# Peptides against a protein of PDB entry 4Z63: the designs that were tried, part 249

Target 1, 334 residues: chain A of PDB entry 4Z63
Amino acid sequence: LCLGMNDLTGNIPEDLFHLKRLNLLGIQENRLSGSLSREIRNLSSLVRLDVSWNLFSGEIPDVFDELPQLKFFLGQTNGFIGGIPKSLANSPSLNLLNLRNNSLSGRLMLNCTAMIALNSLDLGTNRFNGRLPENLPDCKRLKNVNLARNTFHGQVPESFKNFESLSYFSLSNSSLANISSALGILQHCKNLTTLVLTLNFHGEALPDDSSLHFEKLKVLVVANCRLTGSMPRWLSSSNELQLLDLSWNRLTGAIPSWIGDFKALFYLDLSNNSFTGEIPKSLTKLESLTSRNISVNEPSPDFPFFMKRNESARALQYNQIFGFPPTIELGHNN

## One batch from the design tools (peptide; made by RFdiffusion4, then SolubleMPNN)

Design b2_p25_2_s3 (from b2_p25_2, 11 letters changed)
Fold by OpenDDE base, seed 4:
Structure b2_p25_2_s3 (fold): chain B 334 residues (1-334), chain A 25 residues (1-25)
Amino acid sequence: as target 1 above (334 residues)
Amino acid sequence: GTLLSLDPRLRVRSSEEPINVIYTS
């Protein structure tokens, strides 16, 4: 049953929960309100539940142990409060959990040992606090993780060295500290291709340790951290780099010539730093900007990207990183 | 000046499969 993208109001009729053979319930993008009924437990055949973009409130009902077939739960952009219910945090069937842009709070706790199928987790823009859950790497299939805009004080857990499944990771604006430790840990994530750390590590030094290596890194965004230091040499070894945003920091020194050696780099933003010297001529040799026929088909995160030209501008959504226009932004430097 | 922002606060349609989350500001 798909009733999304309408103007439906009120709550879900209770009789709907008598549909025991229902595999898909999509009521997203409406104005449904009230609590999400615990009677969803009756939908024992449910595979996909999409209640996103509504006005639901209250706690998410703890009934997911009665939904053994549920693979997809989308509840982003609601008013849910409380934590992730225990049955949801222990769901062995769940592949994707999206509860972005709610008011969930407390410590983030997932039983990753039980959540054997979880591959995508979006809990961005909530009110989770405390530390990042150390056991996230135990979610052995977890590839996509958005925890941005929460309040995860402290550092990236050491256990994330073992986060082999991690490919796309955003911790933007989550009050993280110690970028050196974070990068030192995350470099061990062999499948990491996308890393977003914007609005963290306030005033810290961007490490230039040549021992750091991100072999598969394609997207690195560490903007607006007031980071000091220079362009890190270790980044030059990330030959697959496609997008680099280090804007709005306090980076100094010259923009190195190796920045133009990235064959796939199509988006570069180093604006609003304190770089000096000349613009590397090597930037004119970027194949991604000069070649007529560049088709790049790369895996993309399950979360969108947004671009704003300025603070007052409307954000533009991009579902894929390659949706970004080819860009070189070096403005507002010395 | 110009700011590239991957703002995780923005609403995303439910049709999007959340894989590979990148948020930048």
Scores: peptide ipSAE 0.025, ipTM 0.586, DockQ to the pose 0.099; fails the geometry check
Fold by OpenDDE base, seed 1:
Structure b2_p25_2_s3 (fold): chain B 334 residues (1-334), chain A 25 residues (1-25)
Amino acid sequence: as target 1 above (334 residues)
Amino acid sequence: GTLLSLDPRLRVRSSEEPINVIYTS
């Protein structure tokens, strides 16, 4: 049943929950309000539930133990409060959980040993607090993780060294500290291709440790952290780099010539730093800007990117990295 | 200057994994 993108109001009719054979319920992008009924438990054949972009409120009902086939739960952009219900946090069938942009709170707790199928988790823009859950690496198929815009004070857990499945990771604006530790840990994520750490680590020094190595890194965004230091030499070994944003920091020194050696780099933003010296001539030789042969079919994170021309400007949405125009931004440096 | 960021509060269409559309079984 697909009723998305309408102007439906009120609550879901209770009789809808009598549909025992229903596999897909999509009622996203409406004006439905009230609590999400616990009677969804009656939809025992449900595989996909999309209630996103509504006006639902209250706690998410703890009935997911009665939905053994549920693979996709999309509830982003609602008014849900409380935590992730226990049955949902223990779902062995769930592949994707998106509860971005709600008012969920408390400590983030998932039983990753039970959530054997979870591969995409989006809990960005909620009110989760405490530390990052140390057991996330136990979600052995978890590939896409957005935890941005929560309040995860502290450091990236040491256990994330074992986060082999992690490919796309956003922790933007989550009050994280110790970038050196974070990078030292995350470099062990052998499948990590996208790392977004914007608005963290305020005032810290960007580490220039030659021992750091991100083999498969394609996207690195560490903007607006007031980071000090220089362009990190370890980054030069990330040969697959496609997008680099280190804007709005306090980085100094010269822009190194190796920045032009990235064959796939099509988006570079080093603006609003304190870089000095000359613009490397090697930037004029970037293959992606002269003859773009970058595959647009490459995997991308499930969370969107947004581009602002300035801090006060309206953000432009990009659902794919390759949606960004080829860019070299070096403005507002010394 | 340009700032690349994530703002999940903005109206965006959800990224979804491919799925066969099945209403009933």
Scores: peptide ipSAE 0.020, ipTM 0.545, DockQ to the pose 0.052; fails the geometry check
Fold by OpenDDE base, seed 2:
Structure b2_p25_2_s3 (fold): chain B 334 residues (1-334), chain A 25 residues (1-25)
Amino acid sequence: as target 1 above (334 residues)
Amino acid sequence: GTLLSLDPRLRVRSSEEPINVIYTS
């Protein structure tokens, strides 16, 4: 049953929960309000539940132990409060959980050893507090993780050295500290291709440790951190780099010539720093920016990217990084 | 300059693959 993208109001009719054979319930992008009924437990055949972009409130009902086939739960952009209910945090069937842009709070707790099928987690823009959950690496299939815009004070857990499944990771604006430790840990994530750390580590020094290595890194966004230091030499070994945003920091020194050696680099933003010297001639030789037809089509994270010209500007949404125009932004240096 | 960020306050449709409605016995 798909009733999304309407102007439906009120609550879900109770009789709907008698549809025992229903596999898909999509009521997203409406004006449905009230609590999400616990009677969803009656939809025992449910595979996909999309209640996103509504006006639901209250706590998410703890009934997911009665939904053994549920693979997709989308509840982003609602008014849900409380935590992730225990049954949801222990769901062995769930592949994707999207509860972005709610008012969920407390400590983020997932029983990753139970959530054996979880591959995508979007809990961005909530009110979770405390530390990042140390046991996330125990979610053995967890590939896409957005925890941005929460209040995860502290450092990236040491356990994330073992986060082998992690490919797309956003921790933007989550009050994180110690970028040196974070990078030192995350470099061990062998499948990490997208890393967004914007609006963290305020005023710290971007490490230039030559021992750091991110072999599979394609997208690195560490903007608006007021980071000091220079262009990190360790980044030169990330040969697959496609997008680099280090804008709005306090980076100094010259832009190194190796920045032009990235064959797949099509988006470079080093603007609003304190770089000096000449623009490397090698930038003019970037294959992705030349008339050569280079196909840049790689998997993207499940969470969208948003581009702003400045902190107050309207954001432009991009579902994939490849939607970004080829860009070299070096403005507002010196 | 630009800033890449995540702003879920903007209207974003689900990018997940649609599933056909199937009724099981």
Scores: peptide ipSAE 0.022, ipTM 0.533, DockQ to the pose 0.053
Fold by OpenDDE base, seed 3:
Structure b2_p25_2_s3 (fold): chain B 334 residues (1-334), chain A 25 residues (1-25)
Amino acid sequence: as target 1 above (334 residues)
Amino acid sequence: GTLLSLDPRLRVRSSEEPINVIYTS
């Protein structure tokens, strides 16, 4: 049953929850309000539940132990409060959990040893506090993780060295500290292709440790951290780099010539820093910016990217990273 | 001059993954 993208209001009729053979319920992008009924537990055949983009409030009902076939739960952009229900945090069937842009609070806890099928987790823009859960790497299939815009504190857990499944990771604007430790840990994530760390590590030094290596890194976004230092030498070894955003920091020195050696780099933002010297001539030779056809193997995080031309401009949504126009932004430097 | 961000407050279409689902009711 798909009723999404309408103007439905009020609550879901109670009789709907008597559909025992229902596999898919999509009621997203409506104006449904009130609490999400615990009677969803009656939908025992449910595989996909999408209640996103509504006006639901209250706590998410703790009934997911009665939904043994549920693979997809999308509840982003609602008014849910409380924590992740225990039954949801222990779901062995769940592949994707998206509760982005709610008012969930407390310490983030997931039983990763039980959540054996979890592949995508989006809990961005909530009110979770405390520390990052150390046991996330125990979710052995967890590939896509967005925890941005929560009130986390401290550092990236050491356990994330073992986060082999991690491919797309955003911790943007989560009050994290110690970028040196974070990068030192995350370099061990062998499948990591997309890393977003914007609005963290305020005022710290961007590490220039030649021992750091991100072999498969394609997208690196570390903007607006007031980071000091220079362009990190270790980044030159990330030959597959496609998008680099280090804007709105306090980076100094010259932009190194190796920045133009990235064959797939099509988006570069180093604006609003304190770089000096000449623009590397190698930037004019970037293959991705020429008329030649360049094959781009774009990573595909489950969270979208947005572009703002300036602070006052409206953000533009991009469904794909490849959708970004080829860009070199070096403005507002010395 | 350009900011790249992840702002979930902006309207985004529901993520759809192809699944093998047989409607029974």
Scores: peptide ipSAE 0.021, ipTM 0.503, DockQ to the pose 0.046

Design b2_p25_2_s4 (from b2_p25_2, 13 letters changed)
Fold by OpenDDE base, seed 4:
Structure b2_p25_2_s4 (fold): chain B 334 residues (1-334), chain A 25 residues (1-25)
Amino acid sequence: as target 1 above (334 residues)
Amino acid sequence: GKLLSEKVAERVRPDEEPTNVIYTS
């Protein structure tokens, strides 16, 4: 049953929950309100539940132990409060959980040992606090993680050295500290390709430790952190780099010539720093910007990116990284 | 300012709070 993208109001009719054979319930992008009924427990055949972009409120009902086939739960852009219900946090069938842009609060707790199928987690823009869950790497299939715009004080857990499944990770604007530790830990994530750390680590020094190595890193966004230091040499070994944003920091020194050696680099923003010297001529040799037909189709994170011309401008959502316009931005440097 | 690729971009929904924002000049 797909009723998304309408102007439906009120709550879900109770009789709908008598549909025992229903596999997909999509009621996204409406004006449905009230609490999400606990009677969803009656939809025992449910595989996909999409209630996103509505006006639902209250706590998410703790009935997911009665939904043994549920793989996809999309509830982003609602008014849900409380925590992730225990049965949802223990779901062995769930592949994707998207509860971005809600009002969920408390400490983030997931039983990753039980959540054997979870591969995508989007909890961005909530009110979670405390520390990042140390057991998140125990979610052995967890590939995509968006925890941006929460309040996870402290450092990246040491346990994330073992986060082998992690490929796409955003912690943007989550009150994190100690970028040196974070990078030192996350370099051990063998499958990490996308790392977003914007609006963290305020005033810290960007580490220039030559022992750091991110072999598969394609997207690195560490903007608006007031980071000090220079362009780190260790980054030059990330040969697959496609997007680099270090804008709005306090980085100094020269822009190194190796920045032009990245064969796939199509988006570079080093603006609003304190870089000096000449613009590297090697930037004119970026293959991704000189090739006539550079249609690159690469896997992207499940969480979106947003671009704004300025702070007051309306944002544009990009669901694919390669949707970004080819860009070299070096403005507002010395 | 830069011209954004609006052809492949989506307008942010009114209730959506943008995350992972990249500002362009």
Scores: peptide ipSAE 0.345, ipTM 0.753, DockQ to the pose 0.191
Fold by OpenDDE base, seed 3:
Structure b2_p25_2_s4 (fold): chain B 334 residues (1-334), chain A 25 residues (1-25)
Amino acid sequence: as target 1 above (334 residues)
Amino acid sequence: GKLLSEKVAERVRPDEEPTNVIYTS
């Protein structure tokens, strides 16, 4: 049953929850309001539930133990409050959980030993507080993680050294500290291709430790951290780099010539720093910018990126990184 | 002003709070 992208209002009729053979319920992008009925528990055959982009409020009902086939739960952009229900945090069937842009609060807790199928988690833009859950790496299939814009504090847990499944990770704007520790830990995530750390580590020094190595890193976004230091030498070994954003920091020194050696680099933003010297001539020889066709067939994070021209401008949502226009931005330096 | 890519750029709903924002000039 797909009723998404309409102008439906009010609550879901209770009789809808009597459809025990229903595999897919999509009511996204409406104006449905009220609480999400606990009677969803009656949809015992449900595989996909999409209630995203509505006006739901209240707590998410703790009925997911009665939904043994549920693989996809999409509830982003609602007004849900409270925490993640225990039954949801223990779901062995769930592959994807998207509760981005809600008002969920408390300490983030997931029973990763139980959530054996979880591969995508988007809890960005909520009100979770406390520390990052140390047991996230126990979700052995968890590939995509967005925890951006929460009220976390502290450091990236040491346990994340063992986060082998992690490929796409955003912790943007989550009040994290100690970038040196964070990078030192996350370099052990051998499948990590996308790392977003914007608006953290306020005023810290960007590590220039040659021992750091991110071999498969394609997307690195560490903007607006007021980071000091220079262009990190360790980054030169990330030969697959496609997008680099270090804008709005306090980085100094020259832009190194090796920045132009990245064959796949199509988006570079080093603006609003204190770089000096000349623009490397190698930037004029970037292969990705000389080709009219940029490949868009590479994996992307499940969470969207947003582009804004300025703080007051309306954001544009990009579902794929390769949707970004090829860019070299070096403005507002010296 | 930069030209935005003709590729898929979607307008954000008013109630959507953007995350992972890339600021451009």
Scores: peptide ipSAE 0.329, ipTM 0.746, DockQ to the pose 0.196; fails the geometry check
Fold by OpenDDE base, seed 1:
Structure b2_p25_2_s4 (fold): chain B 334 residues (1-334), chain A 25 residues (1-25)
Amino acid sequence: as target 1 above (334 residues)
Amino acid sequence: GKLLSEKVAERVRPDEEPTNVIYTS
């Protein structure tokens, strides 16, 4: 049953929950309000539940133990409060959980040992607090993780060295500290291709440790951290780099010539730093900007990016990183 | 301002709080 993208108001009719054979319920992008009914528990055949982009409020009902086939739960952009229900946090069937842009709060707790199928988690823009859950690496299939815009004070857990399944990771604007530790840990994530750490580590020094190595890194966004230091030499070994944003920091020194050696680099923003010297001539030879076409079919994070021209400007949502225009931005440097 | 790509992009709805924001100069 797909009723998305309408102007439906009110709550879900209770009789809808009599549909025992229903596999897919999509009611996204409406104006449905009230609490999400506990009677969802009656939809025992449900595989996909999409209630995103509505006006639902209250706590998410703790009925997911009665939904043994549920693989997809999309509830982003609602007014949900409370925490993740225990039954949801223990779901062995769930592949994707998207509760971005809600008002969920408390400590983030998932029983990763139980959530054996979870591969995508988007909890960005909520009110979770405390520390990052140390047991996330126990979600052995977890590939996409967005925890941006929560309040996870502290450091990246040491346990994330074992987060082998992690490919796309955003911790943007989550009050994290110790970038050296974070990078030192996350470099062990052998499948990590996208790393977003914007608006963290305020005023820290960007490490230039040659021992750091991100083999598969394609997207690195560490903007607006007021980071000091220079362009990190360890980054030069990330030969697959496609997007680099280190804007709005306090980085100094020269822009190194190796920045132009990235054959797949199509988006570079080093603006609003304190770089000096000359623009490397190698930038004029970037393959991706001269002769090479960027494939739009390459894997991308499940979580969106947002491009803004300024803080007051309306954001443009990009569901794929390759939606970004090819860019070299070096403005506002010394 | 920068020319935006004609690839898949959409305006953020008013009730959406952007994450992973990239500020383009």
Scores: peptide ipSAE 0.341, ipTM 0.747, DockQ to the pose 0.227; fails the geometry check
Fold by OpenDDE base, seed 5:
Parts: structure tokens; sequence; C-alpha cells
Structure b2_p25_2_s4 (fold): chain B 334 residues (1-334), chain A 25 residues (1-25)
């Protein structure tokens, strides 16, 4: 049953919960309000539940132990409060959990040893606090993780050295500290291709440690951190780099010639730094910008990026990295 | 600023708080 993208209001009719054979309930992008009824427990055949982009409020009901077939729960952009209910945090069937842009709070706790099927987690823009959960790497299939815009503090847990399933990771704007430690840990994530760390590590030095190595890194976004230092030499070994954003930092020195050696680099933003010297000639030879092969289809994170013309402009959502226009931004440097 | 790609997935609702914002200007 798909009723999304309408103008429905109020609560879900009670009789809807009599549909015992229902596999998919999609009521996203409406104006449904009130609490999400605990009677969803009656939909015992449910595989996909999409209630996103509504006006639901209250706590998410703790009834997911009665939904043994549930693989997808999408509840982003609602007014949910409280924590992740215990039955949801212990769901062995759940593949994807998206509760981005709610008002969930408290410590983030997931029973990763029980959540054996979880591969995508989006909890961005909530009110979670405390530390990043150390047991997150125990979610052995967890590939996509967005925890951006929560009030985590401290450092990336040492346990994340063992986060071998992690491919796409955003911690943007989450009050994290110690970029040196974070990069030192995350370099051990051998499947990591996308790393977003924007608006963290305020005023720290971007490490230029040649021992750091991100072999599979395709997307690195570390903007608006007031980072000091220079273009990190360790990045030159990330041969698959496609997108680099280090804008709005305090980086100095020359833009190195190796920046033009990345065959797949199509988006480069080094603007609003303190770089000096000349623009490397190698940038004029970037294959991705000189070739006519505009249509590149590569894996992207499940969490979206947003592009704005300015701070006051309306954002546009991009679900694919290659949705970004080919870009070289070097403006506002010294 | 620069022109945005046509590969835009969605328009952001007023009640949406964008994450991972890229500024073109």
Amino acid sequence: as target 1 above (334 residues)
Amino acid sequence: GKLLSEKVAERVRPDEEPTNVIYTS
C-alpha cells in the first residue's frame, strides 16, 4: 500500500492495522500527525515501512519484535522524540534504518550483535549526545553510516579500527575532536570510500603524516574546520579520489602538483583557505574534466548531500556523488 | 554561483535540516 506524496492529514486509520498480509506501507510525504500507533505491531508481514516526511511526534513504539519481516524502516523528517526503542535496536531483520531529522535524544545505543542484517544507518540531525557507540563495528554488515549533526563529543572510538564493513561515513557537525586520532583510526577501515568530517575539529592541525593511508578513498569532505597546516602528503596515495573539499579552513602553502594526478577527480574545492603560489599546471590536465565521459555511475552513500548557492539559498538534495557538477574552486586564497 | 547539476534528487522542505552541505559560492 503506497499512499505517499499526497496531502493526507491526521492519524493512520485504525482499520489499516487489520491488513495482516501487508508487506509494504508507504505513507511518506504527507501531513500525517500524532503518534505512530503501536498497532503497527499488527502488520506482522510488514517488510517496508515508510512514514518519512510527515508530522509524526512522540516516541517510536517499541513493537518491532512483532515485525519479524521488517527490513526497511524510513522515518526521516518527523518529530519523533525519545530514543531508539529496544525492539528496534535489537532487530535481526532490519537492513536499513533511517530516522534522520527527528528529535531523538539520549545516548545512541544499538545492539549490533543482534542487528545482524543492518547495512544502512541514518540518524543524522537528531539530538543524540554522549560518545559515539564503541560497539558500532559489531554491526558486521553496516556499510552506510550517517551520524551527522548530533552532539557527540570526544574522539572517534579506537574500536572503529575494526569497522571493516564501513564504506560511507559522515560525522559532519558533531562536535568531534582530535582529527589526528580520527584519521589514524579510520585509515584501518579498508572499505572506506566516503568520509565526511565537515564542521568538526575546530582549529586543529590537519595531520601531514606520511604513515596515513586511505587506499580506497573516493570522497573526502573536511570543510569549515578552521584547520591549519598544508595539503596533506598522505592524500596523494589515494589514487581513486573523486571529490575533495577542504574549503573554509586555514590551510597554507602551495597547492601541490600531485593534485592533478588523480585520474577520477572531478570535484575540487580548496576555496577560502590561505594557499599561496601558482596554480599547478597539472590541474589543467585532469582526465575527468577533459574527457567527454560525463556519465559515471559509481556507488554513492545512502545519505544525501545538499548543495546551496549560498547560506540563505534553498538547498538541493543530491543522492549521487556524480550529481555534483565538475568543479574546481580555488577562490578566496592568499 | 555555479550551475547545479540536473541530477537533483529532491527539493528540501522547510522542515528539513540539510546535512553535508556543499556551497557553490
Scores: peptide ipSAE 0.306, ipTM 0.730, DockQ to the pose 0.196

